# Peptides against a protein of PDB entry 5LHZ: the designs that were tried, part 10

Target 1, 78 residues: chain A of PDB entry 5LHZ
Amino acid sequence: QLLKSVFVKNVGWATQLTSGAVWVQFNDGSQLVVQAGVSSISYTSPNGQTTRYGENEKLPDYIKQKLQCLSSILLMFS

## One batch from the design tools (peptide)

Design b1_p15_2 (made by RFdiffusion4)
Fold by OpenDDE base, seed 3:
Structure b1_p15_2 (fold): chain B 78 residues (1-78), chain A 15 residues (1-15)
Amino acid sequence: as target 1 above (78 residues)
Amino acid sequence: SSIEELHEKVQHFLS
């Protein structure tokens, strides 16, 4: 269930879910989901493959870049 | 807040 969706210029759409998650749909077709109470994050590539990462896991640079973007988005939501 | 919690989580991934 969606709470609120916000268009982010040059990024895509960021959505708050009733579950407490934030879902970002990037313009390149990839997606990130972060959720309160869950220690992992979910990344979906443009081809639809989903990978979950733990906090101590080494992340690909492109994921880090998207997380940095998400960080900025979260600050705007607060 | 929940958003603040999420922000901290993301920062942990970036640390």
Scores: peptide ipSAE 0.713, ipTM 0.924, DockQ to the pose 0.811
Fold by OpenDDE base, seed 2:
Structure b1_p15_2 (fold): chain B 78 residues (1-78), chain A 15 residues (1-15)
Amino acid sequence: as target 1 above (78 residues)
Amino acid sequence: SSIEELHEKVQHFLS
């Protein structure tokens, strides 16, 4: 379930879940999920394709950019 | 906190 959902200007929506996850819905239609206790992250492209990435994987630059954005969002929640 | 944990995780992905 949802704990808290916030609108982030020029980014989209960021939602904290009771599961310990944070779910970001970007304006471009993509989504990013990070979950406590899980070593991978989940990215869903605008076309609905979901890919999981491990910490040691080579990430596409656009994913890194979204992760950097997520980092800022997390700081905002703290 | 859980948020701090997630932040650390994200930083690891970006490192």
Scores: peptide ipSAE 0.712, ipTM 0.923, DockQ to the pose 0.818
Fold by OpenDDE base, seed 4:
Structure b1_p15_2 (fold): chain B 78 residues (1-78), chain A 15 residues (1-15)
Amino acid sequence: as target 1 above (78 residues)
Amino acid sequence: SSIEELHEKVQHFLS
């Protein structure tokens, strides 16, 4: 179930789900999902490969960049 | 809120 979807210029679409998750679909075809109550994040690359990362893992820089973007997006939803 | 929780989570990943 979708609560709210917003278009983010030069980024893509961000959707808040009733599950407590936020789903970002980036223009490059990648996706990021963060979920309340879940200690990991989900990243899907443009080729469709999905990887989950825990809070204590070292993240690739490109993931960090997208997370920083997500941080800003979350402020838009608040 | 749930959004605030998510924001904090993301910040942890970025720390």
Scores: peptide ipSAE 0.711, ipTM 0.924, DockQ to the pose 0.796
Fold by OpenDDE base, seed 5:
Structure b1_p15_2 (fold): chain B 78 residues (1-78), chain A 15 residues (1-15)
Amino acid sequence: as target 1 above (78 residues)
Amino acid sequence: SSIEELHEKVQHFLS
């Protein structure tokens, strides 16, 4: 279930879910999901491949950039 | 709040 969907200029759409997750759909077709109570984050590439990353993993730079964007989005939601 | 918790999680990944 959706709680709120917000259009983010030059980024895409960010949606808060009743599950406690935030789902970002980027303009390039990729997606990020972060969820309360889950120690990993989920990234889906434009081709639909999903990868989960733990907090202690080395992240690709492009993922870090998207996470920084997500950080800014979360600040707007608060 | 849940949003604050998510923000902290993301910051941990970026640290």
Scores: peptide ipSAE 0.711, ipTM 0.924, DockQ to the pose 0.765

Design b1_p15_2_s2 (made by RFdiffusion4, then SolubleMPNN; from b1_p15_2, 5 letters changed)
Fold by OpenDDE base, seed 1:
Structure b1_p15_2_s2 (fold): chain B 78 residues (1-78), chain A 15 residues (1-15)
Amino acid sequence: as target 1 above (78 residues)
Amino acid sequence: SQIEALLQKVQSFLS
């Protein structure tokens, strides 16, 4: 269930879920999900491939960039 | 809050 969806200019849509997750749908068609109580984050590429990353893993730069963007969005929500 | 927890988590991934 959705709590709130926010349009973010030049980024896409960010949605807070009742599950404790935040779901970002980027303009490039990729998606990022961070969820409370889950040790990993989920990235879905534009082609639909989903990869989960643990906190101890080396992240691709493009993932780091999207996470930084998400961080800014979360600050906006708070 | 839940958002604050997620923010901390994301920042941890970026550290």
Scores: peptide ipSAE 0.734, ipTM 0.934, DockQ to the pose 0.777
Fold by OpenDDE base, seed 5:
Structure b1_p15_2_s2 (fold): chain B 78 residues (1-78), chain A 15 residues (1-15)
Amino acid sequence: as target 1 above (78 residues)
Amino acid sequence: SQIEALLQKVQSFLS
């Protein structure tokens, strides 16, 4: 279930789910899902491939960039 | 809040 969705200029859409997760749909077709209490984050590439990353795992630079973007979005939500 | 918890989570991944 969706709690609320926000359009983010030059980024895409950010949605808070009733589960507590936040789901970002980027303009490039990729997606991020982050949820507290879950040890991993989920990234979906534009081709639909989903990868989960652990907290202590080395992240690709493009993932770090998207996470930094998500961080700024979360600050706006708070 | 839940959003603050998520922020901490993301920041942990970036640290």
Scores: peptide ipSAE 0.735, ipTM 0.934, DockQ to the pose 0.886
Fold by OpenDDE base, seed 2:
Structure b1_p15_2_s2 (fold): chain B 78 residues (1-78), chain A 15 residues (1-15)
Amino acid sequence: as target 1 above (78 residues)
Amino acid sequence: SQIEALLQKVQSFLS
């Protein structure tokens, strides 16, 4: 279930889930999911392809950019 | 909190 959804200007929507996850839906159609207790993150491209990344895995630059954006959003939630 | 835990996780991915 959804706990709270927040509109972020020039980014998209960020939603906190009861599962402990945060789900970001970016304006470009991509999505990012991070969850406490899970060692990987999930990225879904605009075409619907989903990829999971581990903490020590080399990330594409566009993923790093979105994670930095997510970091800013999380600070806002705290 | 859960949000703080997530923040720490994301920061570790970016470090």
Scores: peptide ipSAE 0.735, ipTM 0.934, DockQ to the pose 0.774
Fold by OpenDDE base, seed 3:
Parts: sequence; structure tokens; C-alpha cells
Structure b1_p15_2_s2 (fold): chain B 78 residues (1-78), chain A 15 residues (1-15)
Amino acid sequence: as target 1 above (78 residues)
Amino acid sequence: SQIEALLQKVQSFLS
């Protein structure tokens, strides 16, 4: 299911899945998954709790920060 | 591309 995994300094690992999703495993133990065609994003906290966020809902600041980081990672993949 | 679509999606979440 894994296409490519890239180590990102001071961030963690970013993996592109065969599904088209990008999975980021942050150094703090949290994770983000973004998938084209899905209206939500998935965040997993270090304790393993997963939350899905829609585009129109208010995001915690720490999620916004990780999304900004993900944006930079996606630019690397492109 | 698929990555570009993801980038646009993430950016929309941050807009």
C-alpha cells in the first residue's frame, strides 16, 4: 500500500499511499492523513485518538500548524 | 496531479 516514504528533517516521515493519500507521521507521535476526494482530513493524536475535521469547521491551532507543515511537504512531492 | 489536488485541499482548510 506504500508507494514512497520520505524522511523530513525535524518533522518525521511522509508517505504516499497507493490510494493517493498522503500519510504524515510526526515526531511527536501524531499523524495526519489527507486523501483526494474526501471532504475531511484525519488527525491522530499521540495517544491514538483519531478525529476527522471538515473544511468548514474550526480547527485547533496545533492542527493548523501541522497542516501548514503538510503543505510544505506536498510541495516537495510535487 | 493528485499531489496538487491534495495541496489545494490542505490550503482550503487553512483559508
Scores: peptide ipSAE 0.735, ipTM 0.934, DockQ to the pose 0.765

Design b1_p15_2_s3 (made by RFdiffusion4, then SolubleMPNN; from b1_p15_2, 6 letters changed)
Fold by OpenDDE base, seed 1:
Structure b1_p15_2_s3 (fold): chain B 78 residues (1-78), chain A 15 residues (1-15)
Amino acid sequence: as target 1 above (78 residues)
Amino acid sequence: SLIDKLLQKVQSFLS
């Protein structure tokens, strides 16, 4: 269930879910899901491939960039 | 709060 969706200029849409997750749909068609209580994050590429990353895994730079973007979004929500 | 928890999680992934 969706709680709130906000449009973020030059980024896409960020949605807070009742599950305790934030779901970002980027303009490039990729998606990122970060959920409280879950030890991994989920990235979906524009072609629909989903990859889960653990906290101790090496992240691709483009994932780090999108996480940094998400951090900025979350700061705006706080 | 939830946002704080999510911020901490993202920060840990970027550390």
Scores: peptide ipSAE 0.744, ipTM 0.938, DockQ to the pose 0.796
Fold by OpenDDE base, seed 5:
Structure b1_p15_2_s3 (fold): chain B 78 residues (1-78), chain A 15 residues (1-15)
Amino acid sequence: as target 1 above (78 residues)
Amino acid sequence: SLIDKLLQKVQSFLS
């Protein structure tokens, strides 16, 4: 279930879920889900493929860029 | 707060 969705200029949409997750839908069609209490993050590519990454796992640079973007969004909400 | 926890998680992934 959705709690709140906000439009983020030049990024897309960010939504807080009742599960304790934040879901970002990027303009390029990709998606990122980060949830408190879960040891992994979820990335969905524009073609719909979903990959989960662990905290100690090596991340692709494009994923790091999107995580940094999410960090900026979260800071604005704090 | 939830936002703080999420920030900490994201920062851990970027460290």
Scores: peptide ipSAE 0.746, ipTM 0.938, DockQ to the pose 0.792
Fold by OpenDDE base, seed 2:
Structure b1_p15_2_s3 (fold): chain B 78 residues (1-78), chain A 15 residues (1-15)
Amino acid sequence: as target 1 above (78 residues)
Amino acid sequence: SLIDKLLQKVQSFLS
């Protein structure tokens, strides 16, 4: 379930879920889910393909960029 | 807090 959704200029929408996850829907159609208590993150490409990444796994640069963006969003709520 | 936990997680992925 959704707790709150916020619009982020030039990024998209960020939603906090009751599960303890944050869900970002980027303007390019991709999505990122990060959840407390879960060791992996989930990325969905614009074509709908979903990939999970572990903490020690090599990340594509575009994923790192989106994670950095998410970090900036989270900092606004800390 | 939840936000702090999420921040720590994201930052660990970026380290």
Scores: peptide ipSAE 0.745, ipTM 0.938, DockQ to the pose 0.787
Fold by OpenDDE base, seed 4:
Structure b1_p15_2_s3 (fold): chain B 78 residues (1-78), chain A 15 residues (1-15)
Amino acid sequence: as target 1 above (78 residues)
Amino acid sequence: SLIDKLLQKVQSFLS
């Protein structure tokens, strides 16, 4: 269930879910889901492949870049 | 707040 969706210029859409998660749909077709209280993050590539990463795993650079982008988005709502 | 928790979580993944 969706609470609020915001359009982010040159990024895509960011949506807050009732679950306490934030769901980002990037312009490149990829998706990122981060939820408070959950020890992993979910990334879906443009081809639809979904991968979960734990907090102690080494992340690919492209994932780090998207997380940094998400951080910037979250700061706008803090 | 929720946003603060999410920010902290994201930062932990980037550290």
Scores: peptide ipSAE 0.745, ipTM 0.938, DockQ to the pose 0.801

Design b1_p15_2_s4 (made by RFdiffusion4, then SolubleMPNN; from b1_p15_2, 6 letters changed)
Fold by OpenDDE base, seed 3:
Structure b1_p15_2_s4 (fold): chain B 78 residues (1-78), chain A 15 residues (1-15)
Amino acid sequence: as target 1 above (78 residues)
Amino acid sequence: SQVQKLLEKVQSFLS
């Protein structure tokens, strides 16, 4: 379930879930889900393909960019 | 806080 959704200019929507996760829906159609207590993150490409990445994996640059964006969003929430 | 934990998680993926 959704707890709160925030519009982020030039990014998309960031939503806090009751599960404790944060869900970002980017303007390009991709999505990112990060949740405390879970060792992996979930990325969904615009075509709907979902991939989970562990913290020790080498990430594609485009995903690193999304994560950096998410970091900025989280800082806004703090 | 929960946000801080999420922030640290994201940062761990980037470091």
Scores: peptide ipSAE 0.723, ipTM 0.932, DockQ to the pose 0.796
Fold by OpenDDE base, seed 5:
Structure b1_p15_2_s4 (fold): chain B 78 residues (1-78), chain A 15 residues (1-15)
Amino acid sequence: as target 1 above (78 residues)
Amino acid sequence: SQVQKLLEKVQSFLS
């Protein structure tokens, strides 16, 4: 279930879920899901392929960029 | 807060 959805200029939509996750739908069609207490993050590419990354795993640069964007969004919500 | 916990998690991935 959804708690709150926010439009983020030049980014897309960010949604807080009742599960404790945050779900970002980027303008390029990709998606990112992050949840506290879960040891991995979920990235879905524009073609619909989903990949999970662990906390100690080296991330692709484009994923780091999207996570930094998410960090900025979370700071705005805090 | 929930947001703070999420922020800490994201930051850990970026460290």
Scores: peptide ipSAE 0.723, ipTM 0.932, DockQ to the pose 0.903
Fold by OpenDDE base, seed 1:
Structure b1_p15_2_s4 (fold): chain B 78 residues (1-78), chain A 15 residues (1-15)
Amino acid sequence: as target 1 above (78 residues)
Amino acid sequence: SQVQKLLEKVQSFLS
């Protein structure tokens, strides 16, 4: 279930789920899911390929950038 | 809160 969806200017949509996840749909067509209680994050590229990353795994720079963006969004929600 | 937990998780991934 969806709790709330927020339009974020120059970013896309950020949605909070009842599952404890936040789901960001970026303007470039990519997606990022971070969920409480799950040790990995999920990134879906614009072509639909999904990759999961663990906390100790080296992240591509573009993923770090999107996570930084998500961090900013979460700070706004807090 | 849920948001705080998610924030901490994201920050962990970035550190």
Scores: peptide ipSAE 0.723, ipTM 0.932, DockQ to the pose 0.794
Fold by OpenDDE base, seed 2:
Structure b1_p15_2_s4 (fold): chain B 78 residues (1-78), chain A 15 residues (1-15)
Amino acid sequence: as target 1 above (78 residues)
Amino acid sequence: SQVQKLLEKVQSFLS
């Protein structure tokens, strides 16, 4: 279930879920899901392929960039 | 808060 969605200019949409997750839908068609209490993050590429990453594994640079973007969004609501 | 917990998680991934 969705709690609230926020439009972020030049980024896309960020949505808070009742599960405690945040779901970002980027303008390039990719998606990112992060949830407190879950040890992994979920990234979906524009072609629909989903990959989960753990906290201690090597992340592609483009994933790091998107996470940094998410961090900036979260800071606005902290 | 939930937002703070999420922020800490994201920062952990970026550290």
Scores: peptide ipSAE 0.722, ipTM 0.932, DockQ to the pose 0.884

## One batch from the design tools (peptide)

Design b1_p16_1 (made by RFdiffusion4)
Fold by OpenDDE base, seed 5:
Structure b1_p16_1 (fold): chain B 78 residues (1-78), chain A 16 residues (1-16)
Amino acid sequence: as target 1 above (78 residues)
Amino acid sequence: ETTQLEEVHERVESFL
């Protein structure tokens, strides 16, 4: 279930789920899911491929940039 | 829930 959704200009939509996850749908068709209590993050590319990254892994720069964006969005949520 | 959002934020920051 959706708890709160925010439209972010030039970025996409960010949604807080009742599960404790935050789901970002970027304009390029990619997605990020970060779940409270889960050590990994989920990235879905525009073609639908999903990859999970653990906290000890180095991220591709393009994903890091999206996480930086998400960090900024979360500051607006809280 | 602010605590859950904070946990998400901390998780994101851990990757940066």
Scores: peptide ipSAE 0.719, ipTM 0.913, DockQ to the pose 0.834
Fold by OpenDDE base, seed 2:
Structure b1_p16_1 (fold): chain B 78 residues (1-78), chain A 16 residues (1-16)
Amino acid sequence: as target 1 above (78 residues)
Amino acid sequence: ETTQLEEVHERVESFL
């Protein structure tokens, strides 16, 4: 279930889920899911391929940039 | 819940 969805200009949509996750749907078709209490993050590429990254893994720069964007979005949710 | 959002933010920051 969805709690709150926010449109972010030049980014896409950010949604807080009842599960404790935040789900970002980017304009390029990619997606990020970060869940409270879960040590990994989920990235889905525009072609639909999903990859989970653990906290000890090196992230591709383009994903790190999206996480930086998410960090800024989360400040708006507070 | 604010606590859950804080945990998400902490998780995101851990990857940066």
Scores: peptide ipSAE 0.718, ipTM 0.912, DockQ to the pose 0.844
Fold by OpenDDE base, seed 1:
Structure b1_p16_1 (fold): chain B 78 residues (1-78), chain A 16 residues (1-16)
Amino acid sequence: as target 1 above (78 residues)
Amino acid sequence: ETTQLEEVHERVESFL
């Protein structure tokens, strides 16, 4: 179930789910999912390939940039 | 819920 969806100009859509997850759909076709209570994060590339990253892994810069964006987006939620 | 959102934010920040 969807709790709240926010359109973010020049980024895409960010959705908070009742599950406790935040789901971001970027304009480039990629996606991020971060779930409360889960130590890993999920990145899906535009071609549909999904990769999970653990908390001790070093992220590719392009994903780190998207997480930085997500950090800012989270401030848009109350 | 604010608590869940805070947990998500903390998780994101831990990767930065």
Scores: peptide ipSAE 0.718, ipTM 0.912, DockQ to the pose 0.820
Fold by OpenDDE base, seed 3:
Structure b1_p16_1 (fold): chain B 78 residues (1-78), chain A 16 residues (1-16)
Amino acid sequence: as target 1 above (78 residues)
Amino acid sequence: ETTQLEEVHERVESFL
């Protein structure tokens, strides 16, 4: 169930779920899911391939950039 | 839930 959805210009859509997750759908077709209480994050590439990254893994730069964007987006929810 | 959003934010920051 959705709690709140926000359209972010030049980025995409960010949605907070009742589950405690934040789901970002980027304009390039990729997606990020970060869930409260879960140590890993989920990245889905535009082709639909999903990869989970643990908190001690080094991320590709393109994912780090999206996470930086997400960090800024989260301020829009607070 | 503000607490959940804060936790998500902390999780994101931990990867940066």
Scores: peptide ipSAE 0.719, ipTM 0.913, DockQ to the pose 0.821

Design b1_p16_1_s1 (made by RFdiffusion4, then SolubleMPNN; from b1_p16_1, 8 letters changed)
Fold by OpenDDE base, seed 1:
Structure b1_p16_1_s1 (fold): chain B 78 residues (1-78), chain A 16 residues (1-16)
Amino acid sequence: as target 1 above (78 residues)
Amino acid sequence: MQKQLQQVLEKVQSFL
């Protein structure tokens, strides 16, 4: 279930789920899911391919940029 | 900030 959805100008939509996840739908068609209690993060490319990244692996720069964006978005929910 | 959002934030920051 959805708890709260926020429109983020020039980014897309960010949604907090009752599961403890935050789901970001970017304007470029990609998606990020970060969930409390899960040791990996999920990235879905615009073509629908999903990749999970673990805590100890090096992230592609474009993923890091989206995570940096998410960090800022989280402050909008507080 | 609510606890679950804080947990997500800390997770995000750990990946950066």
Scores: peptide ipSAE 0.742, ipTM 0.935, DockQ to the pose 0.765
Fold by OpenDDE base, seed 4:
Structure b1_p16_1_s1 (fold): chain B 78 residues (1-78), chain A 16 residues (1-16)
Amino acid sequence: as target 1 above (78 residues)
Amino acid sequence: MQKQLQQVLEKVQSFL
């Protein structure tokens, strides 16, 4: 279930879920899901391909950039 | 920041 959604100009939509996850739908069609208590993050590319990344593996730079964006977005929820 | 959001933030930061 959805708890709270915010529109972020030039980024997309960010939604907090009751599960403890944050779901970001970027304007480029990609998505990120990061959930407390889960050791991996989920990235879905614009073409619909979903990849999970563990906490010890190296991320592609474009994913890191989106995570950096997410960290800024989280401040909008506070 | 609420507890759950703080936990998500810490997770995000751990990947950076």
Scores: peptide ipSAE 0.742, ipTM 0.936, DockQ to the pose 0.768
Fold by OpenDDE base, seed 2:
Formats: sequence, structure tokens, C-alpha cells
Structure b1_p16_1_s1 (fold): chain B 78 residues (1-78), chain A 16 residues (1-16)
Amino acid sequence: as target 1 above (78 residues)
Amino acid sequence: MQKQLQQVLEKVQSFL
């Protein structure tokens, strides 16, 4: 279930879920899901392919860029 | 900051 959704200019939508996750829907059609208490993050590409990344994995740069964006969004919620 | 959001932030930062 959704707690709150916010529109982020030049990014897309960021939503907090009751599960403890934050879900970002980017303008390019990709998605990120990051959840407290879960050791991996979920990335869905624009074509709908989902990949999970563990905390010790080397991330593709484009994923890191999206995570950096998410970090900035989260800091706005403080 | 809400505790759960703080935990998400810490997780995100751990991946960077």
C-alpha cells in the first residue's frame, strides 16, 4: 500500500510504501525499489526487466546515478 | 526524519 507519493521535477514520482520501501518511477520508464530491512535493491529497466543488486555488488554507473538521485530526494524528506 | 526513511537513506548511501 502507498503512504505518500511526490512528484519530483526532472525525475518522476517517488512513493513511500507501508512495507518500508521507497519506490521511484523515473521519467525514462525505469524504476527503483529500496526497502529498509532488505539487503538488496531492485531496479527495473524501461523494458520491464528487473534486476536485484546485493550490498557487495559492483553497480553499473547508471544505477549509481539513480541511487544518488534517490539519496537527494530522501534528504528533502528530513 | 522518519525512522523508516532514515533506514532507506542509510541503505542507499551504503550502495554508493
Scores: peptide ipSAE 0.742, ipTM 0.936, DockQ to the pose 0.824
Fold by OpenDDE base, seed 3:
Structure b1_p16_1_s1 (fold): chain B 78 residues (1-78), chain A 16 residues (1-16)
Amino acid sequence: as target 1 above (78 residues)
Amino acid sequence: MQKQLQQVLEKVQSFL
């Protein structure tokens, strides 16, 4: 179930789910899912390949950039 | 900010 969806200019769509997840659909076709209470994050590339990253893993720079963006856009829900 | 959003924010920031 969706709680809120926000269009973010030059980024894409960010959606909060009742599950506690935030789902971002980026304009480049990639996606991030971050779930409250879950220690890993999910990244889906434009080709549909999904990779989960744990808290102790080093992230590719392109994913870090998207997470930085997500950190900022979370303020749009507040 | 609501509790669950705050948790997501803190989680995201922990990966950075």
Scores: peptide ipSAE 0.743, ipTM 0.936, DockQ to the pose 0.720

Design b1_p16_1_s2 (made by RFdiffusion4, then SolubleMPNN; from b1_p16_1, 9 letters changed)
Fold by OpenDDE base, seed 1:
Structure b1_p16_1_s2 (fold): chain B 78 residues (1-78), chain A 16 residues (1-16)
Amino acid sequence: as target 1 above (78 residues)
Amino acid sequence: QLQQLLAVLQKVQSFL
């Protein structure tokens, strides 16, 4: 279930879930899910393909950029 | 739920 959703201009939507996860829906159709207590993050491409990345895995730059964006978004929830 | 948010932030930062 949803706790809080924040609209981020020129980025998309960020939603905090009751599970402790944060779900970001980017304007390009991609999605990120990051959850506390889970050692991986989930990225869904615009075509719906989902990939999970572990903590020691090399991330594509475009995903790092989205994570950097998410880091900034999280400040909006405070 | 702030603690959960902080945990997510920490995780995100670990990937950067």
Scores: peptide ipSAE 0.712, ipTM 0.930, DockQ to the pose 0.887
Fold by OpenDDE base, seed 4:
Structure b1_p16_1_s2 (fold): chain B 78 residues (1-78), chain A 16 residues (1-16)
Amino acid sequence: as target 1 above (78 residues)
Amino acid sequence: QLQQLLAVLQKVQSFL
């Protein structure tokens, strides 16, 4: 279930789920899901392919960029 | 849910 959704200009939508996860739907069609207590993050590409990245993996730069964006968004939630 | 939000923030930052 959804707890709170915010529209972020030039980024997309960010939603906090009742589970505690944060779900970002980017304007380019990609998505990120980050949840505390889970050792990986979920990225879905615009074509719908989902990849999970673990804490010790080297992330593609475009993923890091989106995570940095998410970090900024999370500051908006608080 | 603030604690959860902070935990997510911490996780995100750990990946960066």
Scores: peptide ipSAE 0.712, ipTM 0.931, DockQ to the pose 0.899
Fold by OpenDDE base, seed 3:
Structure b1_p16_1_s2 (fold): chain B 78 residues (1-78), chain A 16 residues (1-16)
Amino acid sequence: as target 1 above (78 residues)
Amino acid sequence: QLQQLLAVLQKVQSFL
């Protein structure tokens, strides 16, 4: 269930779920889901393929960029 | 909810 959704210009939608997870739907059709207490993050590409990344694996640069964006969004959420 | 948000932020930053 959704707790709060925020439209972020030039990025997309960011939603906090009742679970505590944050779900970002980017304008390019990709998605990120991050939740504390879970050792991985979830990325869904525009074509619908989902990949989970662990805390110790090297991330593709485009994923890092989206995470940096998410970091900024979270600051705006506050 | 704020605490959860902060926890998510911390997690995201750990991946960067």
Scores: peptide ipSAE 0.711, ipTM 0.930, DockQ to the pose 0.888
Fold by OpenDDE base, seed 2:
Structure b1_p16_1_s2 (fold): chain B 78 residues (1-78), chain A 16 residues (1-16)
Amino acid sequence: as target 1 above (78 residues)
Amino acid sequence: QLQQLLAVLQKVQSFL
């Protein structure tokens, strides 16, 4: 299921799955899953609560910050 | 798998 895992200093772990999804485990205990072909992203808070956000939703700033971080991480995979 | 990675990047950028 796991293709490649990368340790990101001061961020956490980023893993590419065989499904095509990218899974980020942040140091604060939160998680983010993004996959092509799926119209939403999945965020899990440190307390284990999972929320899905659609492409047309207004995102909390802290989610945007994590997505910005993910964008930078994705550039490191190549 | 690179194609999928690029697609994920595109998706992330669309949310920002």
Scores: peptide ipSAE 0.709, ipTM 0.930, DockQ to the pose 0.876

